# Ledger of designs, part 41: peptides against a protein of PDB entry 5JNO

Target 1, 112 residues: chain A of PDB entry 5JNO
Amino acid sequence: MVAKFQPPPEYQLTAAELKQIVDQSLSGGDLACRLLVQLFPELFSDVDFSRGCSACGFAAKRKLESLHLQLIRNYVEVYYPSVKDTAVWQAECLPQLNDFFSRFWAQREMED

## One batch from the design tools (peptide; aimed at target 1 R34)

Design b1_p29_3_s1 (made by RFdiffusion4, then SolubleMPNN; from b1_p29_3, 19 letters changed)
Fold by OpenDDE base, seed 1:
Parts: structure tokens; sequence; C-alpha cells
Structure b1_p29_3_s1 (fold): chain B 112 residues (1-112), chain A 29 residues (1-29)
């Protein structure tokens, strides 16, 4: 029997917290980006987290990993069940996530 | 001590820098 995906405690949102984010969201893709900021603030920080975590390499700091995407998708599905379809997820949410994340770091590179 | 958890972590770091500049001006792509 395959276990259902369970978010780690540090990435667990209550129904109320998720609802607040949804209420501010314009679309599933927008919700995904808001969840990215809420769940993974470390991805937007210059702090070197690789110092104390072998799983938190510097190269991974500026990359959206499978775990990030899976967690976001699971929450988006609650209010946008259409993203259960991988094609919808890849068309509506992933491009916005990648674009937002890339533009963020591109801006930071220019400021350096 | 916590000061409301430091203003809820400074209102979650100013709503995470105003939700990262309103998601960078809402996809000004």
Amino acid sequence: as target 1 above (112 residues)
Amino acid sequence: SSSAAQERQQQEEQAQQQLIQELLEQEEE
C-alpha cells in the first residue's frame, strides 16, 4: 500500500491559512506563486543555508525542486481540482511559478 | 519577549516584502 503524500510539519497549512491565501489569489497560477512565497521563504533569501544542512546545497537554493512543486500542487488542488490533471498543472501553474522565480533572481542578479 | 512573535515575524517579513513586490508587479512579463 502506497502512503498518501503528507507535507512535512514545517510546510503544513491549516484550512484557515490556505483559505486566506486563496481569497487573495486571482487564479490557480497566482495561488501557486503565493504558496511558493509562503511555504518556502528561504528560496528568496541570500542566507546560505547549506552551512548546516547537507540537503540544502547552494545550487539547490535557487532551484525549484520536485518537493517544492509537489507541495504547492497539493494545496492548489484543494481549490483548483483541475490541476490534478498534469497537463493543466503544466499549463497553468508551472510556467507562472518558474517565471516568477526566475524573474526574482534575475532582478537580484542585476542589483548585485 | 516575543512582542506578538515579533509582530508575527514583522507581519511575515512585510508580507514577504509585499508578496515579493506583488509577485513582481503581477507577471509583468
Scores: peptide ipSAE 0.569, ipTM 0.882, DockQ to the pose 0.056
OpenDDE base, seeds 2, 3, 4, 5: peptide ipSAE 0.199, 0.178, 0.106, 0.191; ipTM 0.685, 0.666, 0.616, 0.671

Design b1_p29_3_s2 (made by RFdiffusion4, then SolubleMPNN; from b1_p29_3, 17 letters changed)
Fold by OpenDDE base, seed 2:
Structure b1_p29_3_s2 (fold): chain B 112 residues (1-112), chain A 29 residues (1-29)
Amino acid sequence: as target 1 above (112 residues)
Amino acid sequence: SSSAREEQRRREEEAQQELIEELREQEEE
């Protein structure tokens, strides 16, 4: 028997939680970056999850995956419906997400 | 897993719709 896949509850936002993030955001791209940090703090951690989970061997991944991006996009669409257009998403949000994420780890690598 | 990704995407869309509904309800109050 294969259990039905369910997203972790930490990746679910309430309307109030999303509104709080939106109120702090200057643009759709900025909102996307803030959502990245709030939803996926594990992407910004030095913790090796493989050390804690001997059963699954899951390791921390320091890369943005399609699932991360899609979830962020879904929430951004609530207040910035224009990102439903892939061209807008690619122009306004993706570059900022990638730059923010890359800069974070570049700085951490330099400081270590 | 492709199936898992599809399920994840569906749940994400459901969450988005729930947020829209909640926001609409808040505006009506």
Scores: peptide ipSAE 0.228, ipTM 0.713, DockQ to the pose 0.021
OpenDDE base, seeds 1, 3, 4, 5: peptide ipSAE 0.209, 0.172, 0.172, 0.209; ipTM 0.698, 0.671, 0.670, 0.704

Design b1_p29_3_s3 (made by RFdiffusion4, then SolubleMPNN; from b1_p29_3, 20 letters changed)
Fold by OpenDDE base, seed 5:
Structure b1_p29_3_s3 (fold): chain B 112 residues (1-112), chain A 29 residues (1-29)
Amino acid sequence: as target 1 above (112 residues)
Amino acid sequence: SSAAEEARRRAEEQARQELIEALREQEED
């Protein structure tokens, strides 16, 4: 059985939800960053989910994984089809995502 | 195998495209 690509239930956006985020976005790169925050708030917290939920054992990660990036790219592509081109994705979105994510944690590390 | 991996990749890409198309269609309605 081949697992088809589909967002996990917690990362599924309706068209209306996505449009709301798009309406707040200035560019494809900006949209990507907003999606990062909205879809994956756990990447921006020090919460140990395993402590709060003995059943799930989920651990918060401070790393952008391929699934995170792919999900973001999929949603961005809805309104910015050009990001289907990997060169465009790498030039317009990935640098902004990485910079935003890195800056967030850099600031947190300085404050702690 | 490499062939199996490519088949999986193609299936995942097709599913990805279907999702994108579905979302676009919802926006057009």
Scores: peptide ipSAE 0.222, ipTM 0.683, DockQ to the pose 0.020
OpenDDE base, seeds 1, 2, 3, 4: peptide ipSAE 0.221, 0.224, 0.206, 0.215; ipTM 0.684, 0.685, 0.671, 0.688; seed 2 fails the geometry check

Design b1_p29_3_s4 (made by RFdiffusion4, then SolubleMPNN; from b1_p29_3, 15 letters changed)
Fold by OpenDDE base, seed 3:
Structure b1_p29_3_s4 (fold): chain B 112 residues (1-112), chain A 29 residues (1-29)
Amino acid sequence: as target 1 above (112 residues)
Amino acid sequence: SLSEELERQRKLEEAQQRLIQELLEQEEE
């Protein structure tokens, strides 16, 4: 028997889990933000991101990559098929994701 | 490598498509 591929647990949602997130969402943009938190909690870690690597001097960065956005979009399309249109995705979801993510880390910087 | 990551991404997308199909079937019942 050939084993079927399964994505990492962090990126895999069951039908029930996805429905729960949808039920809590007010819009496609809101759903996208909730998926961001659920799928990629590592992007919101409390680790000191300004200190970076002491050995190499690399500053740690928290950023949204294309793969993160594509994974979120795939789930949003289930209940909001209109986001298959790139123009709708860019108008309804991307601004919400960027604003939510940026504000989160801006608040953390102010607490320092 | 880039090729390995691309293949992983494709497999993940296929898994998501299977999930979508399951959700659609549930709505028909």
Scores: peptide ipSAE 0.175, ipTM 0.672, DockQ to the pose 0.020
OpenDDE base, seeds 1, 2, 4, 5: peptide ipSAE 0.163, 0.154, 0.169, 0.175; ipTM 0.636, 0.623, 0.672, 0.682

Design b1_p29_4 (made by RFdiffusion4)
Pose (drawn by RFdiffusion4):
Structure b1_p29_4 (pose): chain A 97 residues (1-46, 62-112), chain P 29 residues (1-29)
Amino acid sequence: MVAKFQPPPEYQLTAAELKQIVDQSLSGGDLACRLLVQLFPELFSDRKLESLHLQLIRNYVEVYYPSVKDTAVWQAECLPQLNDFFSRFWAQREMED
Amino acid sequence: SELEKLETELEALETELSRLRTELEALES
């Protein structure tokens, strides 16, 4: 309806880049975690899993898992897995020392 | 930088609202 949305260049993936990540993905949730790592490595350095970031990941995930367009599927599969992946990463870091 | 971030978030939300309205029209058909 309204506009063409494009992510900032630093978060833009080519179709080839997206296909490669998908080929390595075990599931929609794993794809979502891999996309979090590829798109937002600054989130892992010295939470900000904020709405714009998650929507960008969801948009990519939907290209290959269109059922993720259903918010219930997003919330049942991908979103818990992203949050648990992120929580686990940070707890692992906390515990290193 | 913050203004650009907020504009990008607004555009993403407007796109998602458009998708939800299209889905609602299809369910009412």

Design b1_p29_4_s1 (made by RFdiffusion4, then SolubleMPNN; from b1_p29_4, 24 letters changed)
Fold by OpenDDE base, seed 2:
Structure b1_p29_4_s1 (fold): chain B 112 residues (1-112), chain A 29 residues (1-29)
Amino acid sequence: as target 1 above (112 residues)
Amino acid sequence: SEEERRRYAELLELQREAEELERLAAELA
């Protein structure tokens, strides 16, 4: 039996919270972007992690990881079951997530 | 686009709320 993906407690939304976000959404792709903002505010932080570790030189890459995407997809599927199809997810939601995320940082880089 | 503006506005509100919570937590510590 394949275990159902369970989000960590810090990323668990109540039905009421999810419905509020859905009510503000125009599409599955829009819902995905709104979930990105609500669930992972740390991805939009100006904190430079590389400055904190001179020894390792590790800089947190501002990138959407598979875990982020999977978690978002799980919530989107509740109201848009069609995204269970990988082809639909890749065509309708994933590009919008990437565009939104990239545009945010591109804009911030221009302002700096 | 209007859609992007709404998303960014939501982000800004979230950030403000997070900062307020951090301030409150610091005051209680």
Scores: peptide ipSAE 0.215, ipTM 0.705, DockQ to the pose 0.017
OpenDDE base, seeds 1, 3, 4, 5: peptide ipSAE 0.189, 0.155, 0.181, 0.149; ipTM 0.728, 0.679, 0.717, 0.676

Design b1_p29_4_s2 (made by RFdiffusion4, then SolubleMPNN; from b1_p29_4, 22 letters changed)
Fold by OpenDDE base, seed 1:
Structure b1_p29_4_s2 (fold): chain B 112 residues (1-112), chain A 29 residues (1-29)
Amino acid sequence: as target 1 above (112 residues)
Amino acid sequence: MEKERQEWAEKLAQVEAARAAAERAAALA
């Protein structure tokens, strides 16, 4: 029997927190990148999360995966409903997310 | 994955509802 998944509290934003991020964002793509940093700081750390959470069983890897993207998209949709259209998501948000994430680790690798 | 996504989506729906409620309250002030 698999226990019901409960998202960790750090992945849950209040309306006020989300609004603050939106107010600081220049676009849907910019918002997506800001959400990436705020929601998933583990993706930007050298800490090994392979063991995962003992409480929820979630094992984080240093990869931008579908579940991460879906959560970000769900938040973005609150203020940019147009990203419900996959074509818009793939044109406005997804490339910026991937570029930001890739650039971060590329820069990190060069610093080492 | 799908199960987890659905749980997160439900929570996000609550956040959206809270946002809408706050906006309505502010509009009445």
Scores: peptide ipSAE 0.095, ipTM 0.621, DockQ to the pose 0.090
OpenDDE base, seeds 2, 3, 4, 5: peptide ipSAE 0.089, 0.041, 0.037, 0.090; ipTM 0.641, 0.537, 0.535, 0.619; seed 5 fails the geometry check

Design b1_p29_4_s3 (made by RFdiffusion4, then SolubleMPNN; from b1_p29_4, 26 letters changed)
Fold by OpenDDE base, seed 2:
Structure b1_p29_4_s3 (fold): chain B 112 residues (1-112), chain A 29 residues (1-29)
Amino acid sequence: as target 1 above (112 residues)
Amino acid sequence: MKEERERYAELMKLVEEAREEARRAEELA
């Protein structure tokens, strides 16, 4: 039996916290981006990026990892059950997450 | 294009707020 994934305590949102984010969201993809910001603020930090594990690689740190995506997807599914379909997740949420994250770092690279 | 720009600007505001919140949480831990 495949155990249901449970988020680590530091990434556990209350129902009230999740609802607040959802109420501000325009779509499943938008919700995903807002969850990315709320759950993983460290991914948007220059300091944390530069001090990261050398074994992880510089390029890897600027890409969303499977754990990040899985956590976000689990919360998105609560209000947008259609993303349980992998095709929907890949069409509606993943591109928006990657575009937002890539745009952020592309802008930072131009300014630094 | 305007909608995308507005959405990105809002997300960037949230990034700043989330970073500040995380920093405060670390200081209190």
Scores: peptide ipSAE 0.582, ipTM 0.899, DockQ to the pose 0.018
OpenDDE base, seeds 1, 3, 4, 5: peptide ipSAE 0.577, 0.577, 0.579, 0.571; ipTM 0.897, 0.898, 0.898, 0.894

Design b1_p29_4_s4 (made by RFdiffusion4, then SolubleMPNN; from b1_p29_4, 20 letters changed)
Fold by OpenDDE base, seed 3:
Order: sequence, then structure tokens, then C-alpha cells
Structure b1_p29_4_s4 (fold): chain B 112 residues (1-112), chain A 29 residues (1-29)
Amino acid sequence: as target 1 above (112 residues)
Amino acid sequence: SEEEKEKWAQLMEEVEEARRRAEELERLK
């Protein structure tokens, strides 16, 4: 028997919360990006970005970890079950997530 | 496209909103 993935409490969305995000989304990839924002706002924080190396003052580079992606995918699958196919996930959602996240920080870097 | 620009703007607004909410919640802890 395959155990169902259970998100940590801080990343557990209610049905209503998820529906609200879905209602704002136009595609699985769009939903993925919106979930990224809602689930992990800390990944978009300048404060956290500046807290990299205390010794050298270099800010730690933000990255999307496997756990982040897995959590997002699990929620996306609720309304877009096709992303259960890894090929679909990698074609439709993952590129948008990476592009969105990288573009965000690229823009922020230019503003600094 | 302009549609993509609008989507980006919306996402940026959502980022700001989410960050504000998160920061406020952290302040209350």
C-alpha cells in the first residue's frame, strides 16, 4: 500500500483555501505558481535573502527544493490530475515555476 | 504579450500580499 503524502501542518491548505487559489488560476502551471506564493512566502522575502553568510555578507541563494515542488504538485494534482504524469508536470508546471521564481529574483537583484 | 504582463503583475501583487500576511503572522508569534 502506498502511503498518502501528508503536508506539514504549516503547509496544509483547507479545501476552501485551495479552491480560492484554483479559482484565481487559469492553468496547472499558473496554479503551481500561485501555490508557490501562498505556501512559501518566505522564499520571496528580502529579509531572508539578506541573511546568507554572516561572515562574508553574501546572501544565500534561494532555490526551490524537492519538498517545495512535491507539495505544490500534490495540490495541483487535485484539480489537474494530469500532472500525476511526470512528463506533464515537467512540461506544464515545472518550467513555469522555475521561470517565475528565477524572474522574480532576477528582478529583485536589479533593484538592489 | 500584454496578457503575460498582466499575469506577472498579478503574481507580483500576490507575492506582496502573501509576504505581508506572513510577516504579520510572524510578528504575532
Scores: peptide ipSAE 0.621, ipTM 0.922, DockQ to the pose 0.018
OpenDDE base, seeds 1, 2, 4, 5: peptide ipSAE 0.617, 0.618, 0.617, 0.612; ipTM 0.921, 0.921, 0.921, 0.918

Design b1_p29_5 (made by RFdiffusion4)
Pose (drawn by RFdiffusion4):
Structure b1_p29_5 (pose): chain A 97 residues (1-46, 62-112), chain P 29 residues (1-29)
Amino acid sequence: MVAKFQPPPEYQLTAAELKQIVDQSLSGGDLACRLLVQLFPELFSDRKLESLHLQLIRNYVEVYYPSVKDTAVWQAECLPQLNDFFSRFWAQREMED
Amino acid sequence: AAYQEWREEEFETAREKALETLEEMNAEA
């Protein structure tokens, strides 16, 4: 309806790059976690799993798991897995010392 | 330029740790 949305260049993936991540993904939730690592490594260095970031991941995930267009599917499968992956990463880091 | 290189190194180290976490979680599944 309104406009063409494109992510910033630093978060743009080629179709080939997206296909490769998908090929390694076990599920839509795993894909979502792999995309979080590839797209946003700055989120893992010294939370900001904020809405624009999550929507970008969702947009990529929907190319191969179109049922994720249903917000209930996103909330049931991908979103908990992303938050738990992120929480676990940071707790693991906290506990290193 | 040096500060930007350092930021990139920190982000790459963080990526490696995030991937180890993800693979650990998948192995436990």

Design b1_p29_5_s1 (made by RFdiffusion4, then SolubleMPNN; from b1_p29_5, 16 letters changed)
Fold by OpenDDE base, seed 1:
Structure b1_p29_5_s1 (fold): chain B 112 residues (1-112), chain A 29 residues (1-29)
Amino acid sequence: as target 1 above (112 residues)
Amino acid sequence: EEEERERRRREEEARRRALEVLEQMLAEA
């Protein structure tokens, strides 16, 4: 059987924390991006802020990995159940995440 | 404790910079 995905303690949000992020979000895609920022600030820093979780594996710098996406999707699904449908997730959230993440680092590169 | 505070400050700075980009992206949409 498939075990339910459980985030590592470092990435566990309380209901209150999640609600705060949701209240700031305009859509599922927006929520996904805000969750990305909240959960993984190390992806937006030149300094490695590795949390030392063995379950996270080796994180590729400046890449969105499957674990990141899965964690985000789990939280988005709480308020946007439609993302349980992979097609919806791929249409509404993944493009926004990729655009946001790419834009961030593109801007950083232009500053040099 | 000081190292932890410094890390948190850096994380907050990273989040702030990231959110600025996000807000710009959202404004364009």
Scores: peptide ipSAE 0.660, ipTM 0.926, DockQ to the pose 0.764
OpenDDE base, seeds 2, 3, 4, 5: peptide ipSAE 0.660, 0.658, 0.660, 0.659; ipTM 0.925, 0.925, 0.925, 0.925; seed 2 fails the geometry check

Design b1_p29_5_s2 (made by RFdiffusion4, then SolubleMPNN; from b1_p29_5, 16 letters changed)
Fold by OpenDDE base, seed 1:
Structure b1_p29_5_s2 (fold): chain B 112 residues (1-112), chain A 29 residues (1-29)
Amino acid sequence: as target 1 above (112 residues)
Amino acid sequence: EERRREEEERNRRARERALAVLDEMQAEA
């Protein structure tokens, strides 16, 4: 029996919050990126948050971890059930997430 | 409380910068 993934309380979106993000989204991949920003703003900060979190330990800076992706996917599935198919998730959402995240930090690095 | 406010402001700035990049990316697609 595989237990249903439950997000930590700080990452539990209300239906209204999720709907608002969906209404701003152009696609499932876009929704995934917007969820990334809303749920994990610390991943877009220059602050080393890993040392500030006693529970998460040594989170890699500027890295999308499995937990982040799993949580985002769970929310995307609510409005885009097709991403339950791993092939669809890997084709529609993961590339956009990675491209977006990489592009963000690439731009920051160019600022010296 | 001050630390919380500073963190919230940091997160706000981070979101704004991130969304700007996302909007640019979507415009190019």
Scores: peptide ipSAE 0.689, ipTM 0.939, DockQ to the pose 0.819
OpenDDE base, seeds 2, 3, 4, 5: peptide ipSAE 0.689, 0.688, 0.685, 0.686; ipTM 0.938, 0.938, 0.938, 0.938

Design b1_p29_5_s3 (made by RFdiffusion4, then SolubleMPNN; from b1_p29_5, 21 letters changed)
Fold by OpenDDE base, seed 2:
Structure b1_p29_5_s3 (fold): chain B 112 residues (1-112), chain A 29 residues (1-29)
Amino acid sequence: as target 1 above (112 residues)
Amino acid sequence: SLAAQLQQQRNAAAQQRALQVLDEMLAEQ
């Protein structure tokens, strides 16, 4: 029996919090992006970039890890059950997440 | 703590910038 995936307490959203994000979202992909921002604000922080330190974990914060994606997917599934299908997740959500995240940092790099 | 407050402020600002980028991306779709 596989235990249900339980996010760490710091990434646990209440039903009300999740609903608020859903109400702002136009699609599953949009919801995924908004969840990314809400759950992991540190991924958008430029603190490590301003320091110019190669040892400060810069590279790790510039990529979406499997754990981030899994957490987001778990919440998206609540309102968009179709993303339980990996093909749907990879077509509707994952490209938008990657495009959004890449676009954000591309713009930041141009400003620096 | 002051350090925690500063980090929360930085995160909030980053979130706002990120949402702005998201809105721009959505407007192009």
Scores: peptide ipSAE 0.653, ipTM 0.919, DockQ to the pose 0.811
OpenDDE base, seeds 1, 3, 4, 5: peptide ipSAE 0.652, 0.650, 0.652, 0.649; ipTM 0.919, 0.919, 0.919, 0.917

Design b1_p29_5_s4 (made by RFdiffusion4, then SolubleMPNN; from b1_p29_5, 14 letters changed)
Fold by OpenDDE base, seed 4:
Structure b1_p29_5_s4 (fold): chain B 112 residues (1-112), chain A 29 residues (1-29)
Amino acid sequence: as target 1 above (112 residues)
Amino acid sequence: AAAAAQRRAEEEAARERALAVLDEMLAER
């Protein structure tokens, strides 16, 4: 029996917070992208990563990791249970997340 | 304290920029 996934305290959303994001979302993929921004603002800023161990040198500030994607998927499943199917997750959410994240950083690099 | 406030402001600005990019992406559909 697999233990229920428990997000770290810094990535916990209340039901009200999640509902607010859902109300702003047009689809599961849109919800996933909004959750990415809400849960991991550090991935969109050049601010010092003081949240992590200063000694651990989190160099990959501009990369979506499996943990990020797993956390997002868990919240998306609350309102879009179909994403429990990996094929649906890979078709509806992952491409949008990757496209959104790539577009953001590509645009930022052009502005500099 | 000033450094913390600046970091929060930069994070909020980044959030706003990110959401703007998302809105543009959604508008293309």
Scores: peptide ipSAE 0.617, ipTM 0.902, DockQ to the pose 0.842
OpenDDE base, seeds 1, 2, 3, 5: peptide ipSAE 0.616, 0.615, 0.613, 0.616; ipTM 0.901, 0.901, 0.900, 0.901

Design b1_p29_6 (made by RFdiffusion4)
Pose (drawn by RFdiffusion4):
Structure b1_p29_6 (pose): chain A 97 residues (1-46, 62-112), chain P 29 residues (1-29)
Amino acid sequence: MVAKFQPPPEYQLTAAELKQIVDQSLSGGDLACRLLVQLFPELFSDRKLESLHLQLIRNYVEVYYPSVKDTAVWQAECLPQLNDFFSRFWAQREMED
Amino acid sequence: AEEEEEALEELLEQAKEAGEEYEESVEEA
């Protein structure tokens, strides 16, 4: 309807790059976590799993799991897994010391 | 189940390494 949306260049993946991540993914939720690591490593250094970031991941995930276009599928599979992956990463870091 | 647990653990290590590498690149700039 309205416009062409493209992510910033630093978050743009080629189709080849996307296919490779998918090939290693066990599920839509795993794909989502792998995409979080590839696209946003700055989120793991010294939360900001904010809406624009999550939507970008969802857009990529939908290329191969089109049922994720249904918000209920996104919320049932991918979104809890992303938040739990992120929470676990940070708790593991908090506990190192 | 076991495969999913092992794959998650490996993915968490990759996320830690990616975060360390990003921090080092900011410090070098």

Design b1_p29_6_s1 (made by RFdiffusion4, then SolubleMPNN; from b1_p29_6, 12 letters changed)
Fold by OpenDDE base, seed 4:
Structure b1_p29_6_s1 (fold): chain B 112 residues (1-112), chain A 29 residues (1-29)
Amino acid sequence: as target 1 above (112 residues)
Amino acid sequence: DEERARHMEELLEEAREAGEEYEEERREE
């Protein structure tokens, strides 16, 4: 048997926490974006990591990875079971996630 | 803690705005 997927402890939400986010959400796509913010605040870090170490050449990744998306989808499915269908996930949630995330960093690039 | 909270609120507001814009665009299609 395949082990049931469980999110890492740092990304585990209680039912109450998830409900709070859902109550603030307008749609499944909006819920996805809010989960992105709540679960992965490090993806929105304004810290210039190069300032801390000029020699290492470290650059923060500004990309949504499969793990991020899978974790978000798992929580979205609780209240929007339709996103279990990949086509629905790709039509309703992924575009909003990508647009939100891209816009965020695009704005930051203009401010820098 | 307060600074992090404010930052999170700002991000959530940006998410809301993005969501609203997305819904508007979808309705126009």
Scores: peptide ipSAE 0.303, ipTM 0.810, DockQ to the pose 0.074
OpenDDE base, seeds 1, 2, 3, 5: peptide ipSAE 0.302, 0.294, 0.302, 0.299; ipTM 0.811, 0.806, 0.813, 0.811

Design b1_p29_6_s2 (made by RFdiffusion4, then SolubleMPNN; from b1_p29_6, 12 letters changed)
Fold by OpenDDE base, seed 4:
Structure b1_p29_6_s2 (fold): chain B 112 residues (1-112), chain A 29 residues (1-29)
Amino acid sequence: as target 1 above (112 residues)
Amino acid sequence: MAEREQREEELLKEAAEAGEEYEEELEEE
């Protein structure tokens, strides 16, 4: 039996919270980016993770992990069922998520 | 709380702008 995906408690959105984010979104890709901000604010923290601690995983905090992407996809598919198709997810949402996240950190590095 | 809310609002604005730019780029291809 494959267990249904259950998000960690800290990443659970109520129907009302999700609806609010959806109402502010223009597309599935936009929704994905907004969910990234809402669910994982820690990925945008200014904490200078010392490059040297590969062992402490601090460098990994500036990367989108598969779990982050899967969780976002699960919420996006509630209102955009087409993203259940991997091709749609890879064409519409993943590039926007990656571009947004990369641009954010690139801009922050320029300001520092 | 105010600082966190302001940061969230700024990030959401940046996310929205990035989304619009991406959609425009896709339409131009």
Scores: peptide ipSAE 0.349, ipTM 0.820, DockQ to the pose 0.074
OpenDDE base, seeds 1, 2, 3, 5: peptide ipSAE 0.325, 0.334, 0.326, 0.344; ipTM 0.810, 0.811, 0.809, 0.817; seed 1 fails the geometry check

Design b1_p29_6_s3 (made by RFdiffusion4, then SolubleMPNN; from b1_p29_6, 12 letters changed)
Fold by OpenDDE base, seed 3:
Structure b1_p29_6_s3 (fold): chain B 112 residues (1-112), chain A 29 residues (1-29)
Amino acid sequence: as target 1 above (112 residues)
Amino acid sequence: SAERARAEEELLREAAEAGEEYEEELEEE
């Protein structure tokens, strides 16, 4: 048997919490983007935007990792079962996630 | 934080619109 994916405790949503996000969502792609913001606020922090630590040279990596995408997909498929199909996930959710994430930082760079 | 929230909401709206277009295409098939 293949072990079912278990999210880390810090990224676990209750049914009620997930429903609240779903109620605000109009599509699977929209839900995916909302989950991205709610689950991983650290990816959008201003501290990461400020040109790294001058003392340590640390620059936050602004990338969506496979773990982020897997976790989001698992929640999305609860209400949008069609994303179980990889083709649908790649056509509906992944482009929107990438566009949302990239455009967020692009806008912040222009406003800075 | 306030600026981030506004930016997130704007982009989420655009994402929602894009998702609706995809669903309409699926219904036509």
Scores: peptide ipSAE 0.349, ipTM 0.803, DockQ to the pose 0.087
OpenDDE base, seeds 1, 2, 4, 5: peptide ipSAE 0.336, 0.346, 0.333, 0.346; ipTM 0.800, 0.805, 0.796, 0.803

Design b1_p29_6_s4 (made by RFdiffusion4, then SolubleMPNN; from b1_p29_6, 15 letters changed)
Fold by OpenDDE base, seed 2:
Structure b1_p29_6_s4 (fold): chain B 112 residues (1-112), chain A 29 residues (1-29)
Amino acid sequence: as target 1 above (112 residues)
Amino acid sequence: SALRRQHEEELLQEAAEAGEEYEEELREK
């Protein structure tokens, strides 16, 4: 019996959906950032931990975790096979992902 | 080509597996 992997629908892209994102991308790193937004919109949403004090505006910052990165990398590899090389992934994609994600939350913090 | 399409499908499947692992991690927390 062959194992069947079925991720949540929001994390499963069709070939057509992926191609659409790729067509909008300028590079592997850019593609990675676009995939981050498309696959994990929850990472960019505010979560209020303050019960009864929504007025304080406290929002928990989301974290970019290893499994998020692994999923993104696998999609990037479809059109940029060179990122199978860890050195390429670390040089071309990871810095852009981290910068994009960090800047997003830094900006949100400044707006509070 | 057919070969390229097969390779793309394999990579998509690998990505799906990573997604499943992530879901499992979230469920266990």
Scores: peptide ipSAE 0.073, ipTM 0.562, DockQ to the pose 0.035
OpenDDE base, seeds 1, 3, 4, 5: peptide ipSAE 0.068, 0.020, 0.065, 0.055; ipTM 0.559, 0.492, 0.554, 0.548

Design b1_p29_7 (made by RFdiffusion4)
Pose (drawn by RFdiffusion4):
Structure b1_p29_7 (pose): chain A 97 residues (1-46, 62-112), chain P 29 residues (1-29)
Amino acid sequence: MVAKFQPPPEYQLTAAELKQIVDQSLSGGDLACRLLVQLFPELFSDRKLESLHLQLIRNYVEVYYPSVKDTAVWQAECLPQLNDFFSRFWAQREMED
Amino acid sequence: ALSEEAMEELITQAKEAAEAYEESVRAAE
């Protein structure tokens, strides 16, 4: 309806890059976590799993798991897995010391 | 939910990606 949305260049993936991540993915939630790692490594250095970031991941995930266009599927499968992956990463870091 | 093995793998990749990001920030400085 309104405009063409494109992510910033640093978060743009080629179709080839997206296909490769998908090929390694076990599920839509796993794909979502792998995309979080590939697209936003700055989120893992010294939370900001904020809405624009999550929507970008969702947009990529929907290319191969179109049922994720249903917000209930996104909330049931991908979103809890992303938050728990992120929480686990940071707790693991907290515990190193 | 993610399996324990898949979680460990993903966290390893995330740590490696964070380290590469920190190295790129230090090189730019």

